# Ledger of designs, part 90: peptides against a protein of PDB entry 5A53

Target 1, 230 residues: chain A of PDB entry 5A53
Amino acid sequence: LVENVKQALFIPGQSCNKNLHDIMVDLSALKKPDMKRFNRKNDIHPFEDMSPLEFFSEKNDCSLMVLMTSSKKRKNNMTFIRTFGYKIYDMIELMVADNFKLLSDFKKLTFTVGLKPMFTFQGAAFDTHPVYKQIKSLFLDFFRGESTDLQDVAGLQHVISMTIQGDFQDGEPLPNVLFRVYKLKSYKSDQGGKRLPRIELVEIGPRLDFKIGRIHTPSPDMVTEAHKKP

## One batch from the design tools (peptide; made by RFdiffusion4, then SolubleMPNN)

Design b2_p11_3_s3 (from b2_p11_3, 6 letters changed)
Fold by OpenDDE base, seed 4:
Structure b2_p11_3_s3 (fold): chain B 230 residues (1-230), chain A 11 residues (1-11)
Amino acid sequence: as target 1 above (230 residues)
Amino acid sequence: PKHYPPYKLPE
């Protein structure tokens, strides 16, 4: 089953600021060419009314959306939305911590647009805890790219790393998720006349620490419909 | 109505 590449729509909210705009530009660059951005602010409150997002999903043919908002309570908030049949499937608020780094903070490296990243997840909760399972599913879906039967290792250039920041118990606040992007760089080391192949990971940005906010989960019926093979 | 094939969400 060859699925079409999911398109992402980045939406500045009414409270979008310069920092959020810069973060939006850098994160959306990783989704090229399968990305659209709105240039104007839109007054959208997805946890109060989801209908404007469903309208934008259908109008722009985008099953992925990111709403950029900022308030005193929810600073640098990226609301990630997925749709199924242009209806809201799930939503999650991920607030970017103030220690973020932009692409301009790293060494500029050339990259091929549209190559599928490899993912690494650090933390057992990505497989067991419902919130972190949703985050894992979201990012894998967001950056999936073209369906390839064989992952061409020769075409691998990017690694996206997601780490849960520390251990937690039931009833405790959920730790942040550390988002990191690396480029694979191949070196030939000459040690004593033997050429040893060396691969290094070079951070290329952006660097984002996500604080988890509000979550919307699909109904069991919607989950069943979304997982049906055509 | 464009029947968009149900996108299999990654498990």
Scores: peptide ipSAE 0.022, ipTM 0.613, DockQ to the pose 0.284
Fold by OpenDDE base, seed 2:
Structure b2_p11_3_s3 (fold): chain B 230 residues (1-230), chain A 11 residues (1-11)
Amino acid sequence: as target 1 above (230 residues)
Amino acid sequence: PKHYPPYKLPE
């Protein structure tokens, strides 16, 4: 079963500011060509009423959505939404810390649109803690791209690194997730007549530190349905 | 209604 590539819809909320817009543009560039962006602000409050998002999911045929909002309590908030059958499956608020870097802050590198990134996850909680498991699942799903059988190393262009910022105990605030994007750069080193291929990771941006906010989890029934093979 | 195949959520 070749799954169709999930399309993402980026939605500026009513409180979307310039910084969030820039972050949206840069993050969405990594999802091209499987991305749509609204140019107009929409007054959406997904944790109060999910129906507008379900409507947008269906009308735009996007199973992934990102709502951009900002308030004093939830500054630079990216609400990541997944749908199943155009119904909300899960949601998570990821607030971008003020130390973010845009693509313009890095050396401009050309990249091929549509190449699937490789992910690296740093932190045991990505495999054990429900929230970080959801984050891992979300980002893997969001950037999955086409099921290329050939993870041809030759086709590997991007590495997305996600790191849990430090250890935490039960009852403590969840550490931020550090989102970093690297490009694989191949160098031919001419050392002594032997051309040794050297691969380096070059950060290309955006650089985002995500503070975890509110979460909506799917019902067990929705989980079962979403995992059913036709 | 295009039944999107249940996209396998990555495990």
Scores: peptide ipSAE 0.071, ipTM 0.733, DockQ to the pose 0.337; fails the geometry check
Fold by OpenDDE base, seed 3:
Structure b2_p11_3_s3 (fold): chain B 230 residues (1-230), chain A 11 residues (1-11)
Amino acid sequence: as target 1 above (230 residues)
Amino acid sequence: PKHYPPYKLPE
């Protein structure tokens, strides 16, 4: 069974500002060519009414959506939405902290569009805690790209690192998730007349610290249907 | 290979 590449739709909400727009542009660049962006603001409140998102999912054939909103309570909020059969599967609010960096803050590097990133996850909770498991699943799904039978190491260009910021106990506020993007840079080192291949990780941006907000989880029936192999 | 809509979640 081969699935088509999931398409992402980026939606500026009514409260979207210049900073959120810039973040949207930079993050969506990592999803090219499998990405669409709306140029107009849309008044959507997904935790009050999900029907507009389901409509947009179907109309644009996008199973992934990101809504950009900002308020005093939820500043720089990126709501990540997944759909199954154009119905809402899950949602999570990830608020970008003010210390963010854009692609323009890093050295411009040429990269090939459409290459699948490698992920690294730091923090045991990504495998054990329901919220962090959802975040891990979301980002792996969001950036999966084309199914390649061969992990062509030659095609590995990007590393996305996701780190849980510190330890926490049950009942404590959930730590932020640190999102970092690196490019693999190959160098020929000349050491003593021998050219040795050297690979380095260079941060390319964006740099985002995500504060976790509200979550919508799928019904057990929706989970069963979404995992059902035809 | 049969291609299906991209609505399924990764296993």
Scores: peptide ipSAE 0.022, ipTM 0.572, DockQ to the pose 0.217; fails the geometry check
Fold by OpenDDE base, seed 1:
Structure b2_p11_3_s3 (fold): chain B 230 residues (1-230), chain A 11 residues (1-11)
Amino acid sequence: as target 1 above (230 residues)
Amino acid sequence: PKHYPPYKLPE
């Protein structure tokens, strides 16, 4: 079963500002060509009423959505939504810290559109803690791209690194997730007449530190249906 | 309407 590539819809909320718009543009560029973006603001409150998002999912044939909102309580908030059968599966609020960097803040490097990124996860909680498991699942799903049988290393251009910022104990606030994007750059090192291929990771942006907000989790029945192999 | 098969969520 060749699963079609999941399409992402980026939605500016009513409270979307210039900074959030710029973040949206840069993050959505990593999802090209499998991305749609609205130019108009939409008044959507997903934790109060999910129906407008389900409507947009169906109308635009997008199983992934990102809502951009900002308030005093939830500044620079990116709500990531996944749907199954055009119904809400899960949601998570990820608030971008003020120390963010845009693509324009890094050296411009040419990249091929549509290449699948490799992910790296740093922190044991990505495999054990329910919230970080959801974040890991979300980002792997969001950037999965085309299922090519051969993950040909030759097609690897980007590395996305996700790091939990420090250790935490039960009952403590969840640490931020550090989102970093790197390009693999091949250098011909002339060491002693042998051209040894050297690969370096160069940060290309965006640089985002995510504070975790509200979460919606699917019902057990919806989980079972979503994991059914046809 | 092309019924897209339910996309398997990655495990």
Scores: peptide ipSAE 0.023, ipTM 0.616, DockQ to the pose 0.258

Design b2_p11_3_s4 (from b2_p11_3, 6 letters changed)
Fold by OpenDDE base, seed 4:
Structure b2_p11_3_s4 (fold): chain B 230 residues (1-230), chain A 11 residues (1-11)
Amino acid sequence: as target 1 above (230 residues)
Amino acid sequence: PKFYPPYKLPE
């Protein structure tokens, strides 16, 4: 099944600041060429009124959206939105911690635009806990690119790693999700006349620690309809 | 660690 590549729209909110703008630029660079960015601030409050986001989804033909806002209660907040048929499917607030690093903080490496990342998820909750299942689904969906039955391993250049920061019990605050991006570097190692392939992971950025905020989940009916269509 | 792809969206 060849699925159309999902397009992403990055939206500066009214409270978007320089740090959020820089984070937006760097994160959106990983989604090129399937990304649009607004250059103007928009006063959108998705947990109060979702209608403006549905309008933008349809107008821009984007099924993925990221709203950039910041307040005292929700600092450096990236609201990730998915739509189905230009209607809101799900939403999640992911607040970037102050210890973030931009692409400029890492060694500049050659990067080919449009190649698919591999993903790694660290933490059992990504497969068992509803919130972390949603995060896993979201990021896989966000960076999937062109769906092809044949994966060209030769085209693999980078890995996105997502880690749940620590263990937690029922009723405890949800641990942060650590977002990391690595480039694969292949070396030919000659050990004892046998060439053993050596693969190293080099962090390329951005480095983001996400604090989980508010969540909107789809109705059971919407889930059923979304799974019927590829 | 499981590597993705293949991108199976968790059900």
Scores: peptide ipSAE 0.062, ipTM 0.691, DockQ to the pose 0.066
Fold by OpenDDE base, seed 2:
Structure b2_p11_3_s4 (fold): chain B 230 residues (1-230), chain A 11 residues (1-11)
Amino acid sequence: as target 1 above (230 residues)
Amino acid sequence: PKFYPPYKLPE
C-alpha cells in the first residue's frame, strides 16, 4: 500500500507576526510541493477548541497542519497538528527561539523541490521519552514524502538534524530541540586517479531551536486506528 | 548515527 503523501497546511494565527511568517515560509518550502499556506490570519486556539482545525483538515485535505501564533507566554509558537480521518490525532507546540536563522541568512543553494530529506536524531530521549518520541514521529511523518522502496542515494539532497540540547533529568524542563537543515554537496576529488567522492554537509537553513510547549497525545483507540493498514 | 529512512547504496 503506497500511502498517499501527507499534505501540510500552514495557518497564520491571529497573533502571527513577520518573524513567524518568515519562519513559516522557510519551513514550508521544505515541504513543497505537498504544502498549502493560508495568507489570511485565522483566530484559532487549538488547545481550547480543535474543531476549526478539523474543519480545515477536511476542507483542504491536509492531515498535517502548522499553526503560527505568538504571545508573551508562547513566543514564535508553531503548533504542529496531525489528523486522522480529519480528526485531531496529536498536537505539539514548538516555540522558535529568538536565535533563529532564515534561509536568507545562508548561502543560497539551488535544491530540487520534492526530494525527501534524510533525518538524524541526536539524543537517547528520542527513543525513550514520550514527548521526544512524538517529536521524532511528527517530523518523520511530516517530511516522509512519497514511499520509495529504494531511495537512490543520488537523490539525497537534504539532511535534517534534530538534536536534544543537553541532558535532563526527571522533573526538569525539557531541553530544546535543535533543528538544522543541511544540503549534501558532493565534490569530485581528483586524488591520484581514484575519484573518492567527498561529501560535505552545508547548512542551508532554516535554523530553529524549538522550545517544547503544550502537547496533545492521541487516544489509544486513535493510535490503533491510525496504524491499521487498510 | 541512524539515518531515516535507510538508504541503500546502489550496487
Scores: peptide ipSAE 0.156, ipTM 0.728, DockQ to the pose 0.043
Fold by OpenDDE base, seed 3:
Structure b2_p11_3_s4 (fold): chain B 230 residues (1-230), chain A 11 residues (1-11)
Amino acid sequence: as target 1 above (230 residues)
Amino acid sequence: PKFYPPYKLPE
């Protein structure tokens, strides 16, 4: 069974500002064509009441949602939500640090819509720590695209790199996750009559440093149901 | 580095 590509819904919250809107536009561009955006602000507080998000998930047939909010305590907050059967599966707050860069801050490069990225993860905690495991799972799921067993290198356009910023011990605050997007650029090097293809990574944006906020984890029953292959 | 998803090298 080829799983249908998961659709993403980007939702401006009531406190969404121009910066968050710009971040939303740039990040959502990576999810095209499998993305919808609301143009109107919605007063949603997912950690108080999840019902509006479940309603939007069902109404828009989107199993992925991103809520854009900003407050004094949670500035530039992107709440990533996943649903299963239009019920909340998990949620995580990722706050964008002020040092962000938009696509307009980088050299304009041609980008083919609909190509899925390749991911790299830097930091052992992505495989061992429950929060970073959830982040890894979320981003892989968010950008998975069409189910293919192997990606043809000829169709590889971009790489998303996610790095845990520094080491940490148990009980310490969780380090930020550095989100970077690169395009693969192929050069024909003519060295001594042998054309060796040279591949370079060029950063294309957006550049986002995520501070980890609140998390909602799925119930054991929902985990079991979500992992049942039909 | 490990890449996700796995890639096929052109034959």
Scores: peptide ipSAE 0.123, ipTM 0.707, DockQ to the pose 0.042
Fold by OpenDDE base, seed 5:
Structure b2_p11_3_s4 (fold): chain B 230 residues (1-230), chain A 11 residues (1-11)
Amino acid sequence: as target 1 above (230 residues)
Amino acid sequence: PKFYPPYKLPE
Protein backbone atom coordinates (compact mmCIF):
# COMPACT_ATOMS: atom_id res chain seq x y z
CA LEU B 1 0.00 0.00 0.00
CA VAL B 2 1.62 3.19 -1.18
CA GLU B 3 0.46 5.66 1.42
CA ASN B 4 -0.34 8.97 -0.18
CA VAL B 5 2.14 11.67 0.73
CA LYS B 6 0.78 13.76 3.58
CA GLN B 7 -0.07 17.29 2.55
CA ALA B 8 0.83 20.24 4.75
CA LEU B 9 -1.22 23.40 5.22
CA PHE B 10 0.53 26.52 6.51
CA ILE B 11 -1.87 28.91 8.20
CA PRO B 12 -1.02 32.48 9.17
CA GLY B 13 -2.77 33.26 12.44
CA GLN B 14 -4.17 36.66 13.27
CA SER B 15 -0.95 37.59 15.06
CA CYS B 16 1.33 36.40 12.25
CA ASN B 17 4.12 38.90 11.58
CA LYS B 18 6.68 39.38 8.81
CA ASN B 19 9.30 37.20 10.49
CA LEU B 20 6.87 34.33 10.89
CA HIS B 21 5.73 34.77 7.32
CA ASP B 22 9.31 34.54 6.09
CA ILE B 23 9.95 31.48 8.26
CA MET B 24 6.76 29.93 6.94
CA VAL B 25 7.82 30.50 3.34
CA ASP B 26 11.26 29.02 3.89
CA LEU B 27 10.17 26.00 5.91
CA SER B 28 7.30 25.26 3.55
CA ALA B 29 9.68 25.33 0.60
CA LEU B 30 11.17 22.11 1.99
CA LYS B 31 7.73 20.49 1.83
CA LYS B 32 7.08 21.34 -1.83
CA PRO B 33 5.20 20.14 -3.79
CA ASP B 34 3.10 18.69 -0.94
CA MET B 35 2.28 22.01 0.66
CA LYS B 36 -0.43 24.67 0.68
CA ARG B 37 -0.20 28.14 2.19
CA PHE B 38 -3.01 30.45 3.12
CA ASN B 39 -2.48 34.04 2.07
CA ARG B 40 -4.98 35.40 4.57
CA LYS B 41 -4.75 35.53 8.32
CA ASN B 42 -7.10 33.29 10.26
CA ASP B 43 -8.12 33.78 13.87
CA ILE B 44 -7.40 30.32 15.28
CA HIS B 45 -6.65 29.38 18.87
CA PRO B 46 -5.99 25.63 18.70
CA PHE B 47 -5.60 25.04 22.44
CA GLU B 48 -8.95 26.72 23.06
CA ASP B 49 -10.93 25.39 20.10
CA MET B 50 -9.60 22.76 17.70
CA SER B 51 -12.69 22.66 15.47
CA PRO B 52 -11.45 25.25 12.92
CA LEU B 53 -8.31 23.17 12.35
CA GLU B 54 -10.32 20.01 11.83
CA PHE B 55 -12.44 21.92 9.33
CA PHE B 56 -9.36 23.13 7.44
CA SER B 57 -7.84 19.65 7.49
CA GLU B 58 -10.90 18.15 5.86
CA LYS B 59 -11.60 21.00 3.43
CA ASN B 60 -8.03 21.14 2.15
CA ASP B 61 -7.27 17.41 2.49
CA CYS B 62 -4.24 18.19 4.65
CA SER B 63 -3.29 15.92 7.54
CA LEU B 64 -0.43 18.24 8.52
CA MET B 65 -0.95 21.84 9.56
CA VAL B 66 1.29 24.61 10.84
CA LEU B 67 -0.26 27.63 12.52
CA MET B 68 1.88 30.77 12.65
CA THR B 69 1.18 33.02 15.67
CA SER B 70 3.10 35.46 17.84
CA SER B 71 2.46 36.94 21.26
CA LYS B 72 4.50 38.24 24.18
CA LYS B 73 4.23 34.85 25.89
CA ARG B 74 4.64 32.77 22.71
CA LYS B 75 6.80 34.72 20.29
CA ASN B 76 7.29 33.32 16.78
CA ASN B 77 5.15 30.31 17.57
CA MET B 78 4.74 27.51 15.06
CA THR B 79 2.00 25.16 16.18
CA PHE B 80 2.43 21.85 14.40
CA ILE B 81 -0.79 19.87 14.10
CA ARG B 82 -1.42 16.38 12.83
CA THR B 83 -4.84 14.98 12.06
CA PHE B 84 -6.12 11.47 11.65
CA GLY B 85 -9.40 11.11 9.81
CA TYR B 86 -9.49 14.92 9.86
CA LYS B 87 -9.60 14.88 13.67
CA ILE B 88 -6.81 16.32 15.77
CA TYR B 89 -4.23 13.66 16.56
CA ASP B 90 -1.54 15.76 18.23
CA MET B 91 -0.30 19.33 18.51
CA ILE B 92 2.92 20.95 19.63
CA GLU B 93 4.00 24.56 19.94
CA LEU B 94 7.52 25.23 18.69
CA MET B 95 8.60 28.82 19.19
CA VAL B 96 11.37 30.06 16.91
CA ALA B 97 14.13 31.88 18.78
CA ASP B 98 15.19 35.33 17.58
CA ASN B 99 18.51 34.03 16.23
CA PHE B 100 16.82 32.35 13.25
CA LYS B 101 18.32 32.47 9.76
CA LEU B 102 16.39 32.45 6.51
CA LEU B 103 17.36 30.84 3.21
CA SER B 104 18.44 34.28 2.03
CA ASP B 105 21.07 34.33 4.78
CA PHE B 106 22.86 31.39 3.15
CA LYS B 107 24.48 30.87 -0.21
CA LYS B 108 21.75 30.21 -2.72
CA LEU B 109 22.04 26.65 -3.88
CA THR B 110 19.86 25.04 -6.48
CA PHE B 111 17.92 22.11 -5.12
CA THR B 112 15.50 19.67 -6.67
CA VAL B 113 11.97 19.97 -5.35
CA GLY B 114 10.41 16.82 -3.97
CA LEU B 115 13.53 14.99 -2.82
CA LYS B 116 13.26 13.47 0.63
CA PRO B 117 15.53 14.70 3.37
CA MET B 118 17.59 12.45 5.54
CA PHE B 119 17.10 13.05 9.25
CA THR B 120 19.57 12.91 12.09
CA PHE B 121 18.59 13.26 15.73
CA GLN B 122 21.12 14.17 18.39
CA GLY B 123 20.10 13.50 21.97
CA ALA B 124 19.02 10.33 23.73
CA ALA B 125 15.77 11.98 24.78
CA PHE B 126 14.47 11.70 21.20
CA ASP B 127 14.04 7.99 21.90
CA THR B 128 13.06 8.08 25.58
CA HIS B 129 11.34 11.33 26.56
CA PRO B 130 7.67 11.64 25.52
CA VAL B 131 7.91 15.23 24.27
CA TYR B 132 11.03 14.67 22.20
CA LYS B 133 9.63 11.39 20.91
CA GLN B 134 6.63 13.35 19.67
CA ILE B 135 8.90 15.92 18.01
CA LYS B 136 10.89 13.16 16.32
CA SER B 137 7.71 11.45 15.16
CA LEU B 138 6.26 14.73 13.92
CA PHE B 139 9.22 15.77 11.79
CA LEU B 140 9.75 12.31 10.36
CA ASP B 141 6.08 12.22 9.44
CA PHE B 142 6.07 15.79 8.14
CA PHE B 143 8.93 15.21 5.69
CA ARG B 144 8.46 11.52 4.92
CA GLY B 145 7.43 12.10 1.32
CA GLU B 146 6.82 9.25 -1.09
CA SER B 147 7.43 5.76 0.25
CA THR B 148 10.61 4.58 -1.41
CA ASP B 149 12.01 1.25 -0.19
CA LEU B 150 15.59 2.09 -1.02
CA GLN B 151 16.48 5.70 -0.92
CA ASP B 152 19.13 5.93 -3.59
CA VAL B 153 22.05 7.66 -1.91
CA ALA B 154 22.61 9.26 -5.29
CA GLY B 155 19.29 11.03 -4.83
CA LEU B 156 20.11 12.24 -1.35
CA GLN B 157 20.18 16.02 -1.42
CA HIS B 158 19.25 17.24 2.04
CA VAL B 159 20.04 16.37 5.61
CA ILE B 160 17.90 17.76 8.39
CA SER B 161 19.61 17.72 11.76
CA MET B 162 17.66 18.01 14.98
CA THR B 163 19.66 18.45 18.18
CA ILE B 164 18.54 18.78 21.77
CA GLN B 165 20.45 21.76 23.12
CA GLY B 166 22.28 20.38 26.12
CA ASP B 167 21.56 17.90 28.86
CA PHE B 168 18.62 18.22 31.20
CA GLN B 169 17.34 16.53 34.31
CA ASP B 170 13.86 15.81 35.53
CA GLY B 171 12.10 18.98 36.61
CA GLU B 172 14.28 21.24 34.46
CA PRO B 173 12.95 23.21 31.50
CA LEU B 174 13.10 21.26 28.28
CA PRO B 175 16.07 22.34 26.14
CA ASN B 176 15.49 23.83 22.73
CA VAL B 177 15.61 21.73 19.60
CA LEU B 178 18.13 23.00 17.08
CA PHE B 179 16.81 22.57 13.53
CA ARG B 180 19.47 22.68 10.80
CA VAL B 181 19.23 21.94 7.08
CA TYR B 182 22.22 20.88 5.01
CA LYS B 183 22.77 20.14 1.37
CA LEU B 184 25.07 17.29 0.47
CA LYS B 185 27.85 18.27 -1.87
CA SER B 186 29.74 15.49 -3.54
CA TYR B 187 33.28 16.32 -4.50
CA LYS B 188 35.56 14.10 -6.45
CA SER B 189 38.74 14.52 -4.48
CA ASP B 190 41.78 13.68 -6.54
CA GLN B 191 43.95 12.61 -3.66
CA GLY B 192 46.97 10.86 -5.15
CA GLY B 193 45.14 9.07 -7.96
CA LYS B 194 42.49 7.55 -5.70
CA ARG B 195 39.17 9.18 -6.47
CA LEU B 196 37.63 9.08 -3.04
CA PRO B 197 34.14 10.52 -3.07
CA ARG B 198 34.09 13.27 -0.49
CA ILE B 199 30.72 14.35 0.80
CA GLU B 200 30.47 17.72 2.47
CA LEU B 201 27.49 19.16 4.27
CA VAL B 202 26.70 22.77 3.51
CA GLU B 203 24.11 24.56 5.60
CA ILE B 204 21.38 25.98 3.39
CA GLY B 205 18.78 27.07 5.93
CA PRO B 206 16.49 27.84 7.40
CA ARG B 207 18.20 27.75 10.79
CA LEU B 208 15.66 27.48 13.59
CA ASP B 209 16.03 27.02 17.33
CA PHE B 210 12.72 25.70 18.65
CA LYS B 211 11.57 26.43 22.16
CA ILE B 212 8.98 23.86 23.20
CA GLY B 213 5.57 25.15 24.25
CA ARG B 214 2.21 23.51 24.84
CA ILE B 215 1.48 19.97 23.72
CA HIS B 216 -1.65 18.03 22.93
CA THR B 217 -1.20 14.27 22.95
CA PRO B 218 -3.51 11.77 21.29
CA SER B 219 -5.83 9.51 23.21
CA PRO B 220 -4.75 5.87 23.48
CA ASP B 221 -7.62 4.97 21.17
CA MET B 222 -6.43 7.37 18.48
CA VAL B 223 -2.89 6.02 18.78
CA THR B 224 -4.19 2.52 18.16
CA GLU B 225 -6.26 3.62 15.16
CA ALA B 226 -3.46 5.68 13.62
CA HIS B 227 -0.98 2.78 13.81
CA LYS B 228 -3.34 0.28 12.23
CA LYS B 229 -1.88 -0.55 8.89
CA PRO B 230 -4.71 -0.56 6.36
CA PRO A 1 24.39 8.57 14.41
CA LYS A 2 21.26 6.84 13.17
CA PHE A 3 19.99 8.16 9.87
CA TYR A 4 16.34 8.20 8.91
CA PRO A 5 15.24 6.63 6.67
CA PRO A 6 17.72 3.77 6.84
CA TYR A 7 20.12 4.02 3.96
CA LYS A 8 21.71 1.12 2.25
CA LEU A 9 25.26 1.92 1.40
CA PRO A 10 25.71 1.45 -2.30
CA GLU A 11 27.48 -1.79 -2.87
Scores: peptide ipSAE 0.144, ipTM 0.738, DockQ to the pose 0.044

Design b2_p11_4_s1 (from b2_p11_4 with E1D L4D)
Fold by OpenDDE base, seed 2:
Structure b2_p11_4_s1 (fold): chain B 230 residues (1-230), chain A 11 residues (1-11)
Amino acid sequence: as target 1 above (230 residues)
Amino acid sequence: DDDDIVRSKPL
């Protein structure tokens, strides 16, 4: 069963600023060709009314959405939304810290559009803590691309690294998630007549540190329906 | 250009 690639819709909110726009452009570039971007600002408050997002999900046939908003309380906020049957499945606010880097801050490297990234997750909480499990699930789902059984190493161009920034205890603020994107660069080193293949990871951006905000979790019924294999 | 602007319902 080739699962259809989930389409993503990037939505500038009313409070979308230049930084968020630039972040949106760069992050969405990693989702090409399976991405749409709105050019116009939309006044959407997903934690107050989800219906506009459900409308956009259905109209655009997008099961992934990212709303770009910024406020004094929630600066550089990327609300990641997933839908199932065009209904809200889950949502998470990920606020981009001010230390972000754009693709323009890195050495411009060409990349092939549509190649599936490999993910690496650093931090035990990605497997144990509900919020980080949701983040892991979201990003895997967001960037999974076509389910080609052939993870042909030849097709591996990108590594996305997600790291929980430090340890935390119960009742403490959840550490940021460090989002990093690397390109695999193969070199033939001519050392001593033996061409040894050398692979290097080169950071290509964007570099985003995500502060976790509000979360909407799926209903048990929607979890059951979404995991029903046809 | 499927940029539907969801106009805020007036509260």
Scores: peptide ipSAE 0.020, ipTM 0.589, DockQ to the pose 0.028
Fold by OpenDDE base, seed 1:
Structure b2_p11_4_s1 (fold): chain B 230 residues (1-230), chain A 11 residues (1-11)
Amino acid sequence: as target 1 above (230 residues)
Amino acid sequence: DDDDIVRSKPL
């Protein structure tokens, strides 16, 4: 069974500003062609009422959504939502720190649209801590295209790196997640008369440091249904 | 206002 590629919907909230719009454009470019963007602002408060998001999920046939909002309390907030059967499965707030970089801040490199990124995760908590496990699951699910049995290594152009910013103890605030995007550049090195293939990682953007905000976790029943392989 | 800080354990 080729699982259909999950479609993403990017929604500007009522408080969406120019910076969030630019971040939305750049992040959504990595999800092409499996992405829709709304051009109009929508007044949505997902932690108060989820029903507008369920309606948009069904109407647009999108199981992934990103709501762009900003307030004094939650500056540059990207709420990532997943649905199952057009019902809310999980949500997480990821606030972009002010040190962000756009694609325009990096050297323009040509890349093919629709190629799947490889992910790298740095930090043991991605495998052990519930919140970081949700983040790992979300980003893998968000950028995972069609499960082709052949990892065509020849089709690998991008690496997405996610790093937990430092260690933390019990009861401490959760460290930020550093989101970085690299292009694999192959070149022939003329070192010592042997043309050895060399691969370099070149950062292409966007560069985002995510502060973790509120979360919504799925019910045990929804977890069971979502993991049922047909 | 600690309710907005996601921590490693629920306090």
Scores: peptide ipSAE 0.039, ipTM 0.664, DockQ to the pose 0.028
Fold by OpenDDE base, seed 5:
Order: C-alpha cells, then sequence, then structure tokens
Structure b2_p11_4_s1 (fold): chain B 230 residues (1-230), chain A 11 residues (1-11)
C-alpha cells in the first residue's frame, strides 16, 4: 500500500507578522511539492473553535496544517494540526524563539525538491514522554514524503535534527526542541592520493528553537481508528 | 509572483 503523501496547508492567522511569514515560507519549502500556502490572513483560534481548521482540511484535502499566529503570550507561534477524516486528530503549539535563522542566513545550496529527509532525534523523552512522542510523531508524519522503497543512501540529501534542550524532571517546564536542517555534502578529500569519500553535514536552515505551548491530544478511539491499517 | 501561494478560501 503506497500511502498517499500527506498534504500540508500553511495558514497565516490574523496576528501573523513578517517574521512568521518568512518562517512559514522557509519551513514550507521543505514540504514541497506537498504543500499549500494561504496568502490571506484568517482569524482562527484553534483552541477555542476547531471547526475552521476542519473546514480547511476538507476543502483543501490537507491532513496537515500549520497556523501562524503571534501574541505577547504566544510569540511566533506555529500551531501544528493533524486531521483524520478531516476531523482534528491532534494539535500542538510550537513557539519559535527570537534567535531563529532563515534560509537566507545560510549559504544557498541547491536541493532536489521532494526528497525525503532523514530524521535524528536527540533526547530519551522523544520515546518516553507523551508530549515529545507527539512532537516526534508529528514531524515524522509531516515530512515523511513518498514511501520510496529506495531508502537509497544515494537519495539522502537532507537531515533534520530535533534535540531536546537539556534534561528535565516531572513538574518542570518542558525544554525547547531545537530544530536543525542539514544537507549532506559529499567531498572528495584528496588525502595522500586516496580519494576517500567524505560526507559533511552543512546546516542549510531554517534554524528554529521551539518552545512548547498548548496541546490537544486525540481520544483513545481516534488513536485506534487512525492506526487501523486499511 | 509566488505561484505557490493559494488564496484563503472563505471560512
Amino acid sequence: as target 1 above (230 residues)
Amino acid sequence: DDDDIVRSKPL
């Protein structure tokens, strides 16, 4: 079963600013060709009313959505939404810290559109803690691309690294998630007449530090239905 | 023209 590639919709909220727009453009570029971006602001408050997002999911045939909003309390907020059967499955607010870097802040490298990134996750909590499990699941689902049988290292161009920023205990504020994007660059190192293939990771951006905000988790029933193999 | 930008459909 070739699972159809999940389409993403990027939505500027009413409070979307230039920085969030630029972040939206750069992050969405990693989801090409399986991405739509709205050019108009929409007044959406997903934790108050989810109906507008369900409407957009169905009307655009997108099971992934990102709402771009900014306020004093939730600055540079990217709300990531997943739908199942055009109903809200889960949501998470990820607020981009002010230290972000855009693609323009890095050396412009050509990349092939549609290549599946490899993910790396740093921090045990990605496998143990419910919130970080959701983040891991979300990003894997968001960027999974086409299931090409060729896990060919030859097709590996990008690495997305996600790191939990430090240790934490129960009841402490959840550490930020450091989002980094690298391109694999093959160099022929001429060391002493043996051309050994050297692979280097070159950061290409965007660079985003995510502060975790509000979360909506699916009901156990929705989890069961969404994981049923057809 | 960023041809990749769709118009928001009315809510």
Scores: peptide ipSAE 0.016, ipTM 0.529, DockQ to the pose 0.033
Fold by OpenDDE base, seed 4:
Structure b2_p11_4_s1 (fold): chain B 230 residues (1-230), chain A 11 residues (1-11)
Amino acid sequence: as target 1 above (230 residues)
Amino acid sequence: DDDDIVRSKPL
């Protein structure tokens, strides 16, 4: 089954500011060509009414959405939404910390559009804790790109790293998720007549630290339906 | 492409 590449829609909310716009532009650049952006602000409150998002999902044929909002309580908030059959599957608020870096803060490197990134996850909770499992699933789904059977190492250009910032106990606030993007750079080392290929990771941005906010999880029935292979 | 504006129903 060649899964069709999931399309993403980036939506500026009514409270979207310049910083969120810049973050939206840079993060959405990693999803090209499978991305749309709205230019107009939309007054959407996804935890109060999800119907506008279901409407946009169907009308734009997008199963991934990102709503950009900012308030005193939820500063630089990126609400990530997934749909199944144009109905809300899950939602998560990820608030960008003020220490963010844009693509312009890094050395400008050329990249091929449409290449699938490799992911790395650091922290045991990505495999055990429900919230971090959802984050892992979301980002893998968001950036999966074209399913080529041959993950030819020759096509590997980008690495996305996601790290849980520290340990936590039950009942404690969930640590931030550190989002980092690297480009693979190959070097020919000419040490001692043996050409050893050296690969280095160069950070290219954006750099985002995500604080976890509100979450909507699907019903067990919706989980079962969404995982049914046709 | 005209950005579809969902007019918030006035609560």
Scores: peptide ipSAE 0.024, ipTM 0.620, DockQ to the pose 0.028

